# Ledger of designs, part 164: peptides against a protein of PDB entry 6FRK

Target 1, 411 residues: chain A of PDB entry 6FRK
Amino acid sequence: NEEVLNAMLKEVCTALLEADVNIKLVKQLRENVKSAIDLEEMASGLNKRKMIQHAVFKELVKLVDPGVKAWTPTKGKQNVIMFVGLQGSGKTTTCSKLAYYYQRKGWKTCLICADTFRAGAFDQLKQNATKARIPFYGSYTEMDPVIIASEGVEKFKNENFEIIIVDTSGRHKQEDSLFEEMLQVANAIQPDNIVYVMDASIGQACEAQAKAFKDKVDVASVIVTKLDGHAKGGGALSAVAATKSPIIFIGTGEHIDDFEPFKTQPFISKLLGMGDIEGLIDKVNELKLDDNEALIEKLKHGQFTLRDMYEQFQNIMKMGPFSQILGMIPGFGTDFMSKGNEQESMARLKKLMTIMDSMNDQELDSTDGAKVFSKQPGRIQRVARGSGVSTRDVQELLTQYTKFAQMVKKM

## One batch from the design tools (peptide; made by RFdiffusion4, then SolubleMPNN)

Design b2_p19_5_s4 (from b2_p19_5, 12 letters changed)
Fold by OpenDDE base, seed 4:
Structure b2_p19_5_s4 (fold): chain B 411 residues (1-411), chain A 19 residues (1-19)
Amino acid sequence: as target 1 above (411 residues)
Amino acid sequence: DIEEKLLELLNILKELSEL
């Protein structure tokens, strides 16, 4: 029994190391799992694998819990959020994502670019902010990040902004000059929260990096970026351990919407390759798909219309990139769609919706939409002209609908 | 195939709606 336990723990430890979990944390987890497993219960013929998985899951949940409550902004107050992190961590993009997240939640949000070191930092922030319609501040002439941050914070405080996000300079290396600059900015603006942005793809370097920031600046929150790539997110555990600060959000892609609140259980489930069923449930619930009792009832009766398909495409588009949704499903690896295939997939969905926007209610609400079009081929030509597509593209949509409707009839 | 993936998503959404 102990040999079997040690073998299974070796496999789990290997998988965690391959997931970029720090070797010290993996060793500690192995010891904690061994101490938490009742060997007597394992002897009683219980599914040893499930018990070990559950013990591993529980210990991983503890590793992402810093034992401190995450800072949350106060509504109707001025909340200053300072971002810190290395160049290339996704810090600037993450500032825009966080600003957009709060703006969508009805917060009066703004962005300050205090990155004077990187050429085009302000232009990048300005571009992102303008696309999202987020107010921004920065300078093309001021080189002192302390002055820019102070002036920007004062300006937006006077304008009664609720969320004031300050992007700071990054460096390619952990340099004392960077940490002194960050400390000077922090002292000048007195942030309510300091967010460390970490790239998940840096693997085993996450601990040392996160520690270096925490040792110099009072990091209170962590955001992990690039969880859309090959990074399994094990570095996030290292960041929590080193900073003793909660992960508050994750970046799951390059789009401004590729940003979500951190949830412990989904993250650990994904880290273990179990998928993110809870995050899928939450995304489904956020979409009010449960209010589609009418759709579920139709699906139970094997009824599926082009309108029902259109609504599902809208829901998928709201859920975000299809690769992320698939990566929430157990057994679907993140590698199942290259980034190129994702944009193509979204463009294809949008094209299909544009074709359906040129359909009439009789076509959309028919329980056999394909048969409506087959009986009157002139409808295909009308829809093709209305949507600016070929008759072939409309036929491909109808073929796709027919396959889908046939599967719904088998459900 | 986007179709297979969409169907799989709908199956999952159905299973999740039954939870």
Scores: peptide ipSAE 0.008, ipTM 0.382, DockQ to the pose 0.025
Fold by OpenDDE base, seed 2:
Structure b2_p19_5_s4 (fold): chain B 411 residues (1-411), chain A 19 residues (1-19)
Amino acid sequence: as target 1 above (411 residues)
Amino acid sequence: DIEEKLLELLNILKELSEL
């Protein structure tokens, strides 16, 4: 029994190390799980595998809980949020994502560029802010980040902004001068929250990096970026352990909307490769897919039209990156679609939708759409001309549709 | 029931992406 337990714990520890969980945390987890199982095996005739999985899950949940309540902005107040992190962490992009998140929630939000070190930092922030219609402040000439941050915070306080986000300079390495600059900015603007932005893809370096920031700057919140890639997010556990600060948001891609509030349970489920069914349900519910009940009812009756296929493509397009959706399904890794394949897949879906936009209601709403086209080949030529594609592209779409409609009839 | 339906939808969508 102990050999089987040790073998299973070795597999879990290997999977956690492959997920970039820090080796010290994995060792501590293994000891805690052993101690928990030795106590619980006395009480329950549960399947040993489920018991080990539950014990591992429970101890991972404790590792992402710092025991500190996350800071939240106060409505109708001026909330100053300072961002800190290394260059390449996604800090500047994350500032824009957070600003956009609060703006969409009806907060009066603005951005300040206090990165005077990086050439074009202000242009990058300005470009991102302008695309999102977020008010911004910065300078092309002022080199003191303290002056820029102070002036920007004062300006936006006087204009009664509720969320004032300050982006600071990043560096490639931990430099004392960077931490001194961050402290000077923090002392000048007196932020209500300091957010550390960490790249999940740096693996075992997450602990040392997060600790170095926490030891120098009063980090109160963590945002983890690049959780769309090969990084299973194990570095997030290291960041929480080192900073003793909660993860408040995660960045799940390069788009401004590839940003979500951190949820402990879904994150741990995903880390373990159990999927994120709850986050999938929430994401589907956020899409107001009331139309999915109508689709499911049609699917139950073995009915599937070209319109139903079009609506599903619209739903995929609204759900965001298909790789993220697949990565929420149990047994589908985040790696199933490379970033290159994702843009190509989205372009392909858009092409198929453009072909269907040239179809008429009789063609779209037919339960035997392929037969409508086969009976009147002139329809294929009309659709091809209307969508600017070949007759072959339309025939390929109809062949795909026919395969789907046959599969739906077998469900 | 919603979870099974979502899994089913996602399997359909997966097959669409592989096409």
Scores: peptide ipSAE 0.009, ipTM 0.414, DockQ to the pose 0.110; fails the geometry check
Fold by OpenDDE base, seed 3:
Structure b2_p19_5_s4 (fold): chain B 411 residues (1-411), chain A 19 residues (1-19)
Amino acid sequence: as target 1 above (411 residues)
Amino acid sequence: DIEEKLLELLNILKELSEL
């Protein structure tokens, strides 16, 4: 029994290391899991794998809990949020995402560009802010980030803004001049929250970077970016351990809407390859698919049309990268779709939609679309010509639709 | 269950992406 436990713990430790979890945290977790497992309960024929997974899950939940309540903005007050992080961490994009998130919730939000080091930083912020209809401040002539941050914060305080986000200069590496500038800005504007933005794709370097920022500035919150890529998110555990600060949001892509509040249980479930069904349900609900009730009702009646399939393909495309959606399904680890397979899968989906765009309402709304085409083969040739595809491609789509419709009838 | 139906729909979508 102890050999079997040690073998299973070795597999879990390997998977956590491959998920970018820090070696020290993996070692500590292994010791804590060994101490939490009753070997006598394992002998009684309980599912050893489920017991180990549950023990690992509980210990990972403790690792993402810093024991500190996340800062939240106060309604009707002026809340100053300062962003810190390296260049390329997604900091500037994340400032815009956070501002847009609060604006959509009915907060009076604004952005300040205090990045004087990067050429075109203010133009990039201005473009993003204008596109999102967010008020912004910055300078083309002032080179002191302390002056820009102070003037911008004072301006937006006087205009009764509730959320005032300050983007600071980034660097490609840890530099003393960056940390001195961050301290000077923080001392001048007296932020209510300092947010460290971390790129999840840096793997085992997450601990050292997060520690370097926390040792220099009073980081109170963490945002993890690039969780849409191959980053399994294990670096987030390292950021929490190093900063002793909660993760408040995650960035899940390049779009302004690819931003969500951090949830501990879904995140750990995804990290373990258990899927994130809860996050998938939340993402489906946030899309305000008014037609979701109508679809669920059709699915309850075993009705599924080519239009219903087209609407599902549109919904998948609206949910963001297909790899993220698949990564929320149990048994579909983040590794199952290489970046090449995602583009190919999205191209296939677009091709199928283009074929359906050449169908008529009678074909799309038929409860047996495949039978409509089988009764009149001339329809296949019309759709093939209209969409610029082979008659074989249309027959493959109809074969796929028939498999779907048969599964829905079994539901 | 909506969760079971969503999982089944997603499994079907996977089989389609592998084709």
Scores: peptide ipSAE 0.009, ipTM 0.410, DockQ to the pose 0.115
Fold by OpenDDE base, seed 5:
Structure b2_p19_5_s4 (fold): chain B 411 residues (1-411), chain A 19 residues (1-19)
Amino acid sequence: as target 1 above (411 residues)
Amino acid sequence: DIEEKLLELLNILKELSEL
């Protein structure tokens, strides 16, 4: 029994190290799990694997809980949120994602670019803010980030903004000059929350980086970025341990919507490679997929129409980032969709839907839509003209539909 | 039952995205 326990704990420790969990945290977790497992309860024929998994899960949940309540903005007040983090952490993108998140929740939100070190910082923030219709402030001529931050905060306070997000300079190195600038900005604007943005892909460097920020600035919240990549997010545990601050949000892609509130249970499940079945169920319930029972029933009968495909594309588009959905399925690694493929796939789905919008009910509701078009080639030309695409694009759609309908018939 | 239906749906969506 002890040999089996030690073998399973070794496997879990290896998986956690491969997930970029800090070696010290993995050692501590192994000791805590060994102390929490009663060897006598393991003798009772209970699934030893499930008991160890549950004990590991429980200890990982403790590692993401700093025991500190997350800061939350107060409605009808002016909440100043300062962002700090290294260059390349995704800080500037995350400012825009957080601003957009609060704007979608009905908060009066704005962005301030106090990054004077990077010549293109204000243009990037302005571009992101304009795309999201978020008010912004910054300067092309002012080089003092304290002046820009102070003027921007004052302006947006006077305009009764509720969420005022300040992006600061991110440098490539932990330079004392960067930390002094951050302290000067923080002292001038007196933020209600300081958010440290960390890249999950830096792996074992997460602890040292997070500690260096916490030792210099009063970090109260953590946002972890690039959880859509090869990074399994184990570095997030190191950030919580070093900052003693809760993870409030995660960045799960490059799109402005690739941003979600941090949930402990889903994150730990994903870290262990168990998937996020609960979050998947929640997302599916949010989609009101009550209509999908009828679709699943049709699929079980080997019936699939162009309309059924269109409705599925609508459902994918409503679910948001498809990589996030796939990353919630057990056994679908985070690598399943390369970053570039998702926006291209969504644009492709939109193009396919636009082609189907030019189809008639007889074409859409046919159990063999491809045969309807093959019998009357004039339909392809009509649909191509109606949707502004080539006849080749319509033929490609019909080829895809045919492949899919053949797969459904094999299910 | 919902989990199996979801996995089936997601496998379907996966296959659609690879097309």
Scores: peptide ipSAE 0.007, ipTM 0.393, DockQ to the pose 0.118

Design b2_p19_6_s1 (from b2_p19_6, 10 letters changed)
Fold by OpenDDE base, seed 1:
Structure b2_p19_6_s1 (fold): chain B 411 residues (1-411), chain A 19 residues (1-19)
Amino acid sequence: as target 1 above (411 residues)
Amino acid sequence: ELEELAKIIKEFLEEFSNL
């Protein structure tokens, strides 16, 4: 039993290290899991795998919970949020994403560019802010970030803004001059929250980077960026451990709406390849698919048409990045879709939809669409010619439809 | 209803990925 436990823990530890979880945290987790598992209960024929998975899940949840309540803005007050982080962390993009998130919730939100070091920083912020219709402040002539931040915060306070986001200069490395500048800005504007932005793709470097920021600046919140199916979420655990600050949001792509509140349980579930059913439900809710009741009713009756399949392909395309949606499904690992595979999968969906666009209403609305085509092979040739594909491509689509329609009939 | 829809979408995507 102890040998089996040690073997399974070795596999889990390997997978967590492969997921960029810091080696110290993996060691601590292994010890905590060993202490939490009753070896006698494991002998009694309980599903040893489920018990270990539950213990691992519980200990990972503790590692992402710093025991500190996340800061939240107060409605009707002026909330100053200062962003800190290295260049290339996605800090500037994340400022715009957070501003857009609060704006969509009916907060009076603005952006300040206090990055005087990077050429074109203000132009980039202005471009992002203008696209999102977010008010912004910055200078092309002032070189002191303290002056820009102070003037911008005062201006937006006087205009009764509720969310005032200040973007600061980044560097490629931890430099004392950068930390001194950040401290001068923080002292001048007196932020209600300091947000550290971390790139998840830096892997094992996350701990050292997060610690370097926390040792110099009073980081109260963490945002983890580049969690777009390729980034191993293990760096997030390192950020929490080093900063002792909660993760408040995650960046999940390049779009301004590829930004979500951090949820501990879904994140750990996804990290373990268990999927994110809650996030999938939330995405389905955001789509306001009023037609879902009619689909659910048809599926309850074992009815599924080629039109119903077409509508599902449209819904999948509306949910956002296909890689992100697949990563919410239990059993699809986080690495299942490379960025190349996402474009290929979306191109495949579009190809299937183009084939269905060449079908007639009788073919689309038939509860036995495959039989309609099998009885009249000339329909396959018509659809193939209309969509510019082979007769084989149409037969493959009909084979896929038939498999799904048989699954629906068994529900 | 949303859990049922999430299950349906899941099963659909699982089938699509196995193709």
Scores: peptide ipSAE 0.017, ipTM 0.466, DockQ to the pose 0.128
Fold by OpenDDE base, seed 3:
Structure b2_p19_6_s1 (fold): chain B 411 residues (1-411), chain A 19 residues (1-19)
Amino acid sequence: as target 1 above (411 residues)
Amino acid sequence: ELEELAKIIKEFLEEFSNL
């Protein structure tokens, strides 16, 4: 039993290291899991794998909890949020995403560009802010980020803005000049929250980077970016440990809407490859797809039509990049869809929808759509001609639908 | 129920990926 436990813990530790979890945290987790597992309960024939996974899950949940309540903006107050982070972390994009998030929630939101180091930083911010209809401030002539930040904060305070986001200069490396500039800006504007933006793709470097920022400025919140890529997000644990600050949001892509509030349970589930069912449900609910409750009820009754499948394909296409959705499904690893396979998978879904667009309401709304086509094979030829596909492509769609509908009937 | 739904969606998408 102890050898089996040690072998399984070795596999879990390897998977966590491959997920960019810091080696110190993995060692501590291994010790805590060993101490939490009752070996006598494991002898009673309980699913040893599930027990270990549950113990690992519980310890990972503790590692993402800094024991500090996340800062939240106060309605009717002027909340100043300062962003800090390296160049290429997605900081400037994340400022725009956060501004857009609060604007959509009915907050009077604005952006300040205090990046004087990067040529075209203000033009980039202005372009993003204008597209999102977010008020912005910056200068083409002022070179002191302290002056720009102070003037911009004062301006938007006087205009009674509720959310005032300040983007600062990024550097490619941790430089003392960057940290002194950040400290001077922070002292001048006295932010209510300092947000550290971290790229999840930097792997084992997350701890040292996050610590370097926290040692210089009072980081109170973390945002993790690039969780749409190969990064499993294990570096986020290192950022929380180093900053002693909660993750408040995650960036899940390049679009302004690829931004969500951080949830501990879904994130750890995804990190373990258990899937993010809760985040899938939340993303489905945020889309205000009123039809989803009706679909869940139909599924509970073992009813599934070709129309219900079409609506699901539409929902999948509305949810954004197919890779993100697949990465939310249990046992689809983030590696299952290379970027090349995503475009191909979306093209396949569009092809299937085009086949279904050539179906009539009787075919789409039948609780046994495959039987409608099997009874009248001329329907397959009609749909094939209408959609410009082979009769084989239509039969393949119907075979897949039939398999899915049989699974739903067993629920 | 949600785990079973996720399994069904998984099996469905795996079949689509292997086509």
Scores: peptide ipSAE 0.024, ipTM 0.500, DockQ to the pose 0.126
Fold by OpenDDE base, seed 4:
Structure b2_p19_6_s1 (fold): chain B 411 residues (1-411), chain A 19 residues (1-19)
Amino acid sequence: as target 1 above (411 residues)
Amino acid sequence: ELEELAKIIKEFLEEFSNL
């Protein structure tokens, strides 16, 4: 029994190391799992593999929990959020993503570019902010990030902004001058939250990097970027351990919407290669539950309309990028949708919705929408003309609908 | 119910991705 446990733990430890989990954390996890597994319960014929997986999962959940409550902005207050991190961590992009996330939630958000070191940093932030319609501040002439940050924070405080995000200078290396600059900025603006942005792709370097930032500035939150790549995110555990700070968000691509609140269970499931079923469930729960219950009840009765399909397309569009949704489904690797295919897939969904916007209620609410169109082919031509598409595109939509409606009838 | 919805969404997305 102990040999089998040790063999299985060796496989899990190897998989965690291949997922960029720090070797110290993997050792600690191995010891904690060994201590948590009752060998007597393993003897009782329980699926030893499932038991070990559950113990590993439970200990990974504890490693992601720093025991500190995540900082949350207070509504109707001025919340200053300072971003820190190395150059190339995705910090500037993440500032824009976070600002956009809060703006979409009805927060009065703004961005400050205090990155004076990187040429074109302000232009990049301005471009991102303008695209998202986020107010921004920065300078083309001021070289002191403390002055820019202070003036920008004061300006946006006076304008009653609720979320004031300050992007700071990054460096290619951990340099004392960077940490001194960050400390001077932090002292000047007195941020309510300091967010460390970490690139998940740096693997085993995550611990040392995260520690170096925490030892110099009061990091209170972590954001992990580039979780759309081959990085399984094991470095995130190292960042939490080193900073003693919760992960608050993850970046899952380059689009402004490639950003989501961190969820422990989904992240650990993904790290273990189990997929993100819970995150899918939670994104589905962020959709109006009442509409989902009504849909589930229709599906249980084998009823599925073109309107129900339209509502599902709206739901998928609300869930964010299709790659994120697929990356939540077990068995869909991150490689299944190259970045090019995602925009195409969203454009395809929008095209399908535009076709359905040209349908009438009789067509949309029919439990056999395909038969309505097959009986009266003139409907296809009407919808095609109304939506500016070919009759073939409408037939393709009806074929997709029919295929799905047949699956629902078999459920 | 949510697991069933997740399964339905999965099957839908699988079918949609293969089209």
Scores: peptide ipSAE 0.020, ipTM 0.451, DockQ to the pose 0.131
Fold by OpenDDE base, seed 5:
Structure b2_p19_6_s1 (fold): chain B 411 residues (1-411), chain A 19 residues (1-19)
Amino acid sequence: as target 1 above (411 residues)
Amino acid sequence: ELEELAKIIKEFLEEFSNL
C-alpha cells in the first residue's frame, strides 16, 4: 500500500514539475498529502487513486489561496488600478482586457499609458483602447511617467470615471530604476490596487520574479497571462506564494475577450489534467441551455441534423473563447490549440455558420443532410454561391457533419 | 447528463480542430 502511494505521488510530483510548479512547493505538497492520507482508510476498499487525487487537489487549492480577500472595485467611487510587470508579460494587453471586462460590466472605465520607456507603447495602448471604445490618456512628448500618470488620473477623476487603469513601463530586466519609477508613480497616484502581471510560460522563474516585485512594490493582486500556451500554469502557484496576493484574472489568449475571473477549482483541475468539468457545467448552466435536454435526447437517439450542428456552433460562440472551452474539457491537452489561433477557429466557425445560413430547411432538418446534398449536387453549388464560398468549402462542411453524425449514431 | 454533454462538446471540438 505505501509503495503504491509513493509511486502515485511520484507521478503527481513529476506532472506538477512538468507543469512548472516550483520544486519547493511540490516537495511540501508531497509531505502534506502523505500526512493527510490515513493508510487505514485506504484499506477499506475505497478507490485509492481517487483518494490521492482528492488529497492532492485539496493541497493545491490551499497553495492558490493566499488567505487574503481579493480587492474589488467600489461602485460609484474612483478606483485607481496600477499595473506592474516585466516587458513581454502581457501587461499592456492585460490592461486593455481588464478595462474591457469592467466596461462590459457597466463600469465607466479608462486607460492611462504611463509607459515612456517603450517606443510605441502609447500607440499600442491607443490602438487597443480605440478598438475596444475605451477612453485613454497618454503623451507623445512627456517623458516623466509620474507626470503622465498624475495628469491622467486627475483628468479621469474629474470626469467621474469609476475604473482608472494605469499601465506602467515594463523592462526586460529587474532594474532598480524600474522599481524606483514604479514607486514614484504609485506614490503620486495612490492606487487602490496594484496588479502584478506575470507570464505563465516563464516556468521556474515565476517565484523569483514575483518576489522581486512584491519586495519593492505593494502588489495586492496577480494576473496570469499566456495560459493558452504550453504553460500548464504551475508558475501561478509560485506567484501566489511569493506575492501572498490572490490571482484575480487569467489571460487565456490574444483576443480582448480571452480574459476571465480566476476560479480556483477549475484552474487546479486543469493543472492536474482532470479538466474543468465543474466550470464547463457552470458555463453550460450560464448559457441557459434548458433546450439542451432536447438535444441530449436527440443525441441519445442517434439523431443529429445540420441545424443541430448550427445550434452547437451558436452555443460554442456564446461560451466565448475556444481556449476557455477547451481548457474546461478533460483530456484536451495544451497542444489542441497548437494548430490555430483562437481567432482563426472563431473565423472558421463563423464561415461554417455562414455556409449553413445559405441552406434551406429541408437541408438543415434532414437526419441525413449529407445524402440530401449527394443526391442533388446542384444544392452544393447553390449554397456555395449563396454564402460566397467554394463548392469545396461546402463539401468540407458536409464531410465534417457526416463524420460527427456517424459518431452520434455510435453513441 | 452534463458529463455526456461535455463528451459531446469534446468530440465536436476535436473534430472541428482537426480541420
Scores: peptide ipSAE 0.020, ipTM 0.501, DockQ to the pose 0.197; fails the geometry check

